# Peptides against a protein of PDB entry 5HOI: the designs that were tried, part 54

Target 1, 351 residues: chain A of PDB entry 5HOI
Amino acid sequence: FRYMPFSPAGTPFGFTDRRYLTMNEVGYVSTVKNSEQYSITVSFFDVGRFREYHFEDLFGYDLCFLNEKGTLFGQSKTGQIQYRPHDSIHSNWTKIIPLQAGERITSVAATPVRVIVGTSLGYFRSFNQFGVPFAVEKTSPIVALTAQNYRVFSVHYSQFHGLSYSLSELGTSSKRYYKRECPLPMSLPNINSDMKKDANLDYYNFNPMGIKSLFFSSYGDPCIFGSDNTLLLLSKWRSPEESKWLPILDSNMEIWKMSGGKETTDIHVWPLALAYDTLNCILVKGKHIWPEFPLPLPSEMEIRMPVFVKSKLLEENKAILNKKNEIGADTEAEEGEEDKEIQIPVSMAAE

## One batch from the design tools (peptide; made by RFdiffusion4, then SolubleMPNN)

Design b1_p11_7_s2 (from b1_p11_7, 5 letters changed)
Fold by OpenDDE base, seed 5:
Structure b1_p11_7_s2 (fold): chain B 351 residues (1-351), chain A 11 residues (1-11)
Amino acid sequence: as target 1 above (351 residues)
Amino acid sequence: SSAAELIKSLL
């Protein structure tokens, strides 16, 4: 297994010279290869609040985290990190994270008050927004990080134990754990089923964990969106005994419902954030499960627990159609193979 | 929802 650099909603280059380093509700960071250098652009959805900016990257940053105050960059192999405030009032800062032989930075996160670096050896490094170090902790190997304010959601991987997660708060003097290396019930990418399409192999090589994104909800709950296109939310995390992962959205089921029950293989949800009861996402049309260039506008998808089974809905709709045909006796209406839209019950239709 | 309208337009 190879630890790859992870950034929330980051995309591979594929066969192109450009990719998204990260994207979320604030905006998107792109990088373009130009010979031995890269050009990075930090773009925003709220163009009235933020000004787009670009810079030349001579280091080849492969890690990124965007927040409302700045962008954190990292180079997984060299250990270089850079924080760039969006405003011109605060200075950029750069530092090198000391790495052991074969160690990689696997994920970085930044809030307005904290910078976090996680590594393939499980070094968890915390800093303030000015790059002043607080602590170094040794954990299980870190594969993904996100943070909101003082809270950090970390995903860990062990070849023996699989996926685990931690939820911690980085105070001024101490780290508090709400959850410490607890099992994460997320499905890993199934190489045998998912790799039947070459486009999925490129994504797997880029992101072997299949974590499309992870974030905190607007209510401050940890969220993760895996390769199964299910949004998991950690509920009741303040109560250690009551804490559970909730599958709050099956995006494949919602696409199927919104399509009138058509099996679509070329519409994909790319997660950005969870705001209240809506998943902010990019809807992607095409062979690749990730957005290409230009980036489509974000869409809002209402969260719905996957209570319904497609097969049962299809059987119920067939039974309703058969009953309607038994009541309508005489008219030889030609069997036009009209793709009869499945009547999804109004309670299941997104308004 | 904006997603439902967009999905219908992508079909």
Scores: peptide ipSAE 0.260, ipTM 0.884, DockQ to the pose 0.838
Fold by OpenDDE base, seed 4:
Structure b1_p11_7_s2 (fold): chain B 351 residues (1-351), chain A 11 residues (1-11)
Amino acid sequence: as target 1 above (351 residues)
Amino acid sequence: SSAAELIKSLL
């Protein structure tokens, strides 16, 4: 295992000179490698609200977090962070995070009111939006961060305990925990099964936790999208005894349904955000599970608890077909059984 | 859904 810099929905370079540093509902940040330099572009989905901007990156920022007010950049090895407001009213600021030998910044997050830096040694550093420090806390090693307003969702990794999560609120005077290093029931990438495909190995080397993204829902619930393509939502987190992770979407199952039951291995969901009852995502066609350039338009996928098993739906459809054949419809259409569009129950058909 | 239409177009 190696700690790698994580950004929400960030993509690897692969065989290209360009990648997405991060993307979410606000927009997407791309970087292009130009010899020893990088050109960073901050693009937005709402082109009426925001103006795209670019700058030359001499530091090689490998961490990014985009919000409605600005973009936070970080360099995992040097400890440099930069906050760039989207407006020209507020000034950019740069800071160096002190790192120990071998320590890396593993994730950064920014809200309009907080900046958070997490490290491979479990240093949790909090700042205001102007880069004024509040506190430094020692936690288990941080592998991912997201934040909304004053709330922080952190994912931790221990070699002994696996994945854990914390949910905290960064007030002016103190950090409050709603959850503190609780077990995270997310599946890790299976190196032995999944790494047989070169494209999966490249992604694993970029993101060994397989966390494609993490975000807060529009309701302020922590969400995580793992390598299993399942969206997990933390329900009832305000009630410690009632709090649970809900698998609110199996995106592989939804692709299979939407394809009419075709085994599609080249269509992938890339998560952006959860808005109400819809996953905002990029649908990716190709060998890579991540979007390439240009970025496709976002799509909306309705959340659905995976209460149905694919095998049962196939058996039910076979039983319906067999009943239709027994009723003596002499339709001689020798169309092979494999190409028949699976009738998904209307209650499960996403319109 | 917008996703379902797009998936159908990607098939």
Scores: peptide ipSAE 0.254, ipTM 0.883, DockQ to the pose 0.844; fails the geometry check
Fold by OpenDDE base, seed 3:
Structure b1_p11_7_s2 (fold): chain B 351 residues (1-351), chain A 11 residues (1-11)
Amino acid sequence: as target 1 above (351 residues)
Amino acid sequence: SSAAELIKSLL
């Protein structure tokens, strides 16, 4: 097993010289390889609120986290981190995270008030927005981080126990846990089934956990989007005994429904954020499950629990068609190739 | 939804 640097919705280089380091509801960070250096661009969806900027990266940043106030960069091997405020009023700062032999920074997160660094040895390092350290905690190996305000959602990995998660709040004086290394009921990538396509192998080599993204919802609920293309939301996390993961969207099912029940193999959901009752995402057309360049415009997909089984909907539609044909057998209805749009119940049609 | 229209256009 190899710990890889994780950033929310980051993409591999593939066969190109460019990739997205991260993307979310705020914008997207791209890097272009130029010989031994990289050119990083920080782009925004709200071009009226933010100005795009770029810089030369001599360090080869492979970790990134974007928020409304700045961008955090990290280099997984060297331990270098850089925070760049979007506003020129605040100075950039750089810090070296001390790493042990073989230790890697696996994930970084930043909010307007906190910077978090997680490592392959499970060192959880917290800082303020100015890079002043608060604490170092030893946890299980960290594979992913996200943060909103003072809250941190961390994903941990053990070879023996699989995936776990923590939800914590980084106050001024202490860290509070709402959840501490609890089992995460997310499916890992299936090497045998998914590796039949070269594009899936490239993505797996980039992200062995298959975590496409993790974020907090607009309501402050932890969300994770795995390789199964299911959006999981942690409900009732304030009540430890009532807390549960809700599969609030099966994006493969939603694509199938929105396609009129056509089997599609080249349309993919790339998650950005959960805003209210909508998944903000990039719809990707092509062989790769991740967006290429240029980045398509974000789309909104309504969250819906996968209560319906595709096979039952297909059987019900066949039964309706057969009944229509049995009633229509007395009239020479021309076999027009009427587009066999599956009648999805109106209550399930996304407006 | 914006996603549904876009998916239909990508088919």
Scores: peptide ipSAE 0.256, ipTM 0.883, DockQ to the pose 0.838; fails the geometry check
Fold by OpenDDE base, seed 2:
Structure b1_p11_7_s2 (fold): chain B 351 residues (1-351), chain A 11 residues (1-11)
Amino acid sequence: as target 1 above (351 residues)
Amino acid sequence: SSAAELIKSLL
């Protein structure tokens, strides 16, 4: 196992010289290899609100976090971080995070008020938006971070305990835990089943945890999207005893429904954010589970708990077809039983 | 949903 630098919805280079460092509801950050240098572009979905900008990266930033006020960059090996406000009013700042031998920055997060750095040794470092340090805490090894306002969702990994998560609030005077290193019920990528396709191996080497993204919902609930393409939401996190992970979307099931029940293996959901009751995502067509260039426009997918079994829906549709045939309703659908568009109940169809 | 229309166009 290797701790890899994680950024929300970041993509591998694959066979290309370019990748997305991160993407979310605000926009997308791309990097292109130019010999020994990189050219970074920060692009936005709301082109009226934000202006695209680019710069030369001499450090090889492999960590990124985008928010509405700026972009945080990090270099996992050197410990260098840079914060770049989107506006020209505030200055960029750089800092070197002290790393021990073999330590890596594994994830970074930034809000308009906080900067967070997590490491492979479990050092959790907090700063304000100007890079002034608040605290250093030792946790279990951090593999992913996201943050919204003062709240931080951290994912941890131990070889002995698997995945855990913490939910904390970084106030002015102290860190409060709502959850501290609690078990995270997310499936890890299955090396044997998923690696039959070279494209999945490339992604696994880039992201061994299979965490495509993690974010806070518009309501401030922690969300995680794993390799199983299930969106998990942490509900009732303010009540320690009532808190639970809800599978609020099986994106493979939703693709299957929206296709009229066709089996497809070349359409993929790439998660950006959860806004109200919709997953903002990129729909990816092709062999790669991640978006290529140019980036497709974001799509909205309604959240739906996976209550239905595909086999039961197929059986129910066969039973409806058989009853229609018995009643002598119009025989025009002589097309084979397998190619018929599955009548998904309107209550299950995404609008 | 915008996703459903796009998926139908990608099939």
Scores: peptide ipSAE 0.259, ipTM 0.885, DockQ to the pose 0.843; fails the geometry check

Design b1_p11_7_s3 (from b1_p11_7, 6 letters changed)
Fold by OpenDDE base, seed 1:
Structure b1_p11_7_s3 (fold): chain B 351 residues (1-351), chain A 11 residues (1-11)
Amino acid sequence: as target 1 above (351 residues)
Amino acid sequence: SSAAKKIKELL
């Protein structure tokens, strides 16, 4: 097994000189190889809120994380990281992460308040947004990271135990675990079936875990989108005993339905974010399961949230509405009780 | 959904 640098929704070069380092709901980061140098572009979907910017990359950044305030870059082999605010008010900063022989940065994440670096040896390094270190923790080998505010979702891999995950909160003085190296019920890419297509081999060599993306939902629930094209959401993570992964979208099944039952083996979902009850994604047509250039406009795909997640969202929305009503905003909430029974995909009815 | 429109355009 080879630890590869992971970035959320990052794409391989394939047969081209260009790739996406990362993409999410905020935007997309591209890199173009020019001889031994790279030109990086940070682009945004909201062109009214953000201005696109470019810079020359002399280091060959292969890790990236985009948020609303800046972009974190990393070089997996050298341990160099750079944070670039989107504004011109805050300065860029660069740091070298000390790496042991054969250690690689495998993932980076950044929020407006935290920077996180994960390594192939399981070093979890936390910083503030200015690159001031908080702590170094030893965990199982980290293969993917995402973060929202103070929360970090980490995916770990062990040759003996497979995939695990952690959910933690990085306070000012301490790290709290909600989940610590718990089993992650995500299917790994099936090398024997999927490797029959050269495009799948290229993607597997780029991303051996098949994690297309991971993010926090708009409600702050950890989400992961694997090689099986199923969106998993971690429900009730605040209650360790009640916490469960929910398959909230089979994207292959949704493509099949939306096509009118046609075979659509050349249409692929590339996940960006989960906003409320919609998966923000790029719909890709072709041999490659990832978007090429130019990037298509994002599409919204409605999720079939299990009744239990829908009820919790209704309770959280009622609690938010009640708090807004206590603050004196007269908005009549119509009680639309449309209990649409969510048919569970047939693949779970065969046990 | 916008996805359903886009899938029809991709077919």
Scores: peptide ipSAE 0.511, ipTM 0.949, DockQ to the pose 0.646
Fold by OpenDDE base, seed 5:
Formats: C-alpha cells, structure tokens, sequence
Structure b1_p11_7_s3 (fold): chain B 351 residues (1-351), chain A 11 residues (1-11)
C-alpha cells in the first residue's frame, strides 16, 4: 500500500497531460502538464459570481481544495501549500509544512475560516484562513479530509484496523471531537473483481482507497462516496451513541432504474456535493469512471432521504426556533455566526 | 430529475 495525495473528486492524468485536481458544487480545478511546469485553472459553475483564473505552477501541486472564498493547493512530497483567495482583496500566501523522512501530505481542506493539512504519519495541522497555525495533533494516518466552517471530517487508515473517521470542530481555543477514530463502514476497492478493466487499475493506482469524494451536506452532515458508488451519510453525529452511517444512495441502482433497467456499465456517477435531497454530480459515459475534458455540465440526482434525516432536520429546526424565541427576549443581538437556517425543503414538509 | 434526462441522452 502507498499513501497517495487525495483531493475531493480529483481525477488521474490517465494517458493525458491534464487532470482535475478537485471539483465540487463551487467549481473545478484543472492542471495541465507543460514540460517541467504545470498550468492550473480554477473554474466556477456560477460564472456570474466568480471569475475564472489561472497561474503557472512550478511546484507540481497534486493536492487541492476549493471553497467559496479561495483555493488551497498542496504538494504532497515537498510539503508546500498555497492558499489563493478568489477575490483580489486578500493576498495569496504560501507555507512549507515540515515533513519527516517518507512523510507525505495526503489531504488538505480549506474553509473561509480554517486550513487543515493531514499527513501519511497522522499529523493533523490546523491553521486559520491566513495560514496562522493553531495546533499540531498526532492521529492515525490521514487519507482524506473535508471541512465546512469550523467542522472537519477526516478519514484515517491503519493496516491493522482499516478505515476510521473523525468528526471534529476547530474552535479558536480548542478542538472538540464529536467522533474520534471510529470505524468507517466503507468498502475498499476490490482489486480482483474491479481491476479486470485497465481503466479501474489506473484509478486504483491514483486513489487506492477508492474515495471518489467526501463533503459535508447542505445540512452539515459528513458524506462519503466510495468505489462501490454508494453515498454514505453520517446521521445523528451530535449524539455519540445514536450516530450511524446511512446508505442514502446506490448510484448504480439509480442509474439502472433511470435507464429503464438497461445495462449501464459505461455510465458513471462522479459526485460533487449533496444539496438537500439532491446529489450534484457529473454523469460520465465511457471506459473511464471519471470525467475527462471538457467537463460535462453537472446533473442533479434525487435521493431518497431516510426518515431519520427528516426527523433530525425537524428537531434541529425546532431547536433553532426555540433558541430564537429565547434570544428574542434579550435585545442584544450580537452578530453571532449565521448558522444558515436549514430550511426544510417544501417537498419534505408535505410528507 | 436532470440526471434522469441526461441518462436517457447517454443511452
């Protein structure tokens, strides 16, 4: 086994000089190899909100994370990271992460308020959006990271224990764990069954964990999409004893249903994000399970939300309403963090 | 869904 650099929905080069470093609901980051250098382009789905930009990469960035405020880049071997705001108001910054012999950055994540670096030795490094360090923690080896606001979802790998996950919140003064290195019930790629196609071997060599993407839902629930094309959602993570992974979508089964029961072995889901009850994804036709160039337009796949997710949303909205009613008695509205009111979609309110 | 339309176009 080798630790490979992971980025959400990143694609291999394959036989081409170009790949996607990452993609999500905000956009997609591509890199093109030009002799000894790379050209990186940061593109957006909302072209009215964001301006596409490019730059020359002399470092060979192999890690990327895109958010609404900027793009984090990393070089897995050298430990170099760069944050590039999308606006011209904030400056770019670079940092070298100190790595031990044979240590690699395996994943990076960035929110508008946090930067996270995970390594093959399990160093978890946290920074603010300006690259000011908060802490270094030793965990099990990190293979994937995603983050939303102050919350981090980390995937760990041990040769003895397999996959585990952590869910943590990175406050200003302390790290809180909701989950700490708990078993992750995700299927690993089956080398013997799946590698009969050369295209699957290329993808396995790029991503041995088979994690196509991981993200937080619009409701702030950790999601992971594995090699089995099943979307897993972590439900009830605030209640340590009640927390469970829910298989909320089998994308192969949904493609099969939508085809009218035809063989669809050449149609693939490439996950971007989960917004409410819809998986935002790229539908790919061909031998490769990943999108090539040009990037096809995203598609929305409706998911059957488990009743337990609906009940949780109703409880959370009631708790928000009750807090608003309690705070509505004391007139000093501090500009507290806009915990975006999770509006229950009208479709879910009618059942 | 937009996916169901696109799957039919990809068949």
Amino acid sequence: as target 1 above (351 residues)
Amino acid sequence: SSAAKKIKELL
Scores: peptide ipSAE 0.515, ipTM 0.950, DockQ to the pose 0.548
Fold by OpenDDE base, seed 3:
Structure b1_p11_7_s3 (fold): chain B 351 residues (1-351), chain A 11 residues (1-11)
Amino acid sequence: as target 1 above (351 residues)
Amino acid sequence: SSAAKKIKELL
């Protein structure tokens, strides 16, 4: 096994000079080889809200995380990270993460308030959005990170225990764990069955964990999309005893249904985000399971949300809208987001 | 869904 740099929905170069460093609901970051340097482009799906920008990369950034405020870049071997705000009002900053011999940055994540760096030795480094360090923690080896607001979803790998996950909140003074190195029920790519196709071997060499992406849902639930093309959602994570992974979408089964039961072995889902009851994704046709250039327009795939969850979401959205209409504009009240968990009923685990 | 339309275009 080799620790590889992971970024959400990042693609390999394959036989090309270009790849996506990352993509999500905000946009996509591409890099093109130009001799000994790279040209990076940060593109957005909402062209009215954001302006595309590019820069020359002399460092060979192989890690990326895109959010609504900026892009975090990382170089897995050198430990260099750079944060680039989308707005020119805020300055770019660069930092070198100290790495031990053979240590690699394996994943980076950024929110408008936090920057997180994970390593192959299990160093978890937290910063604010300005690159001021909060803490360094030693965990099991980190293979993937995502973050939303103050929350971090981390995936860990042990040669003895396989995949685990943590869910944590990075306050100003302390880290809280909701989940700490709990077993992750995700299948690893099977080298013997799946590697009969050269395209699968190339992807495995790029991403040996088979994690196509991980993100938080629009409701703040951790989501992971593995090599089996199943979207897993962590339900009831605030209740440690009730917390479970829900297979909320088999994307191969949904493609098969949407085709009318035709063979669809050349159609692939590339996950971007989960917004409400829809998986935002790129639909890819071809030998490669990842999108090529130019990037196809995103598609929305409906997940099987229970009717009672749709009703509860409608009630919660009405309650949020009513509260926003009653609170006149002037109070910067730190409204503690009443962390209303989406309760999925037990009956849906039996169908 | 937009996915169902796109899948039909890709078939």
Scores: peptide ipSAE 0.511, ipTM 0.949, DockQ to the pose 0.563
Fold by OpenDDE base, seed 2:
Structure b1_p11_7_s3 (fold): chain B 351 residues (1-351), chain A 11 residues (1-11)
Amino acid sequence: as target 1 above (351 residues)
Amino acid sequence: SSAAKKIKELL
């Protein structure tokens, strides 16, 4: 097995000189080979909120993470990272991550408050948004990272134990684990059946884990989209004993249904984000399972949460809160309630 | 959904 640099929804070059380094709900980062250098473009879906920008990359960044405040770049072999704020008011910063012989940066993540670097030897490095280091922890080998605010979802791989995941919070004083190297019930790419198609081999060589993307939902739930095209959501992660992976979308089945039961073997979902009850994705037609250039407009695919629609409970909870406020009950607004897991009323859990 | 429209355009 070879650790490859992973970025959320990153695409291979294939037979082209261009690829997407990453894409999500904010936008997409492309790189184009130009002799020994690369031209990187950071593009956004909300063109009214953000201005597209480009720069020359002399380092050959192969890792990327895009957020609402900036873009983190990484070079897997050299250990160089660069953070580029979208706002020109804030300065870019660079750092070299010390790597051991044969160690690679395998994934990077950035939020407005944290930068995270994961390596093939399981070094988990945390920084603030200015590149000031907090800690270095040794974990199982990291293959993928995503982060939202202070929370980090990490995927680990061991040749002996397969895939595991961690969910952690990087506070100011300490790292908290909600989940620590727990088994990840994601299927790995099946080399024997699918590799008969050259396009699948190219993607496997780029991403041997078959993780198309991982992200946090708009509700802060860890999500992963594997090679099986199933969206997994980690439910009840605040309750270690109740935490479970939910297959909330089989995208192949949903494409098939939406086609009216036609053969859709050439239509692919490329995941961007989970926003409320919709998968934001690129629908791709062709031989490649990934989007080409130009990038098609994103599409929203409705998820059928098998047990619960979070949007409905948020509306109901807001309606209950508004009614309590009208009744003049001195419920001290405990500022701490934002992080309470939305408890499904026992009455709704029985249907 | 927008996906269902887009799938019909891709078929």
Scores: peptide ipSAE 0.518, ipTM 0.951, DockQ to the pose 0.545

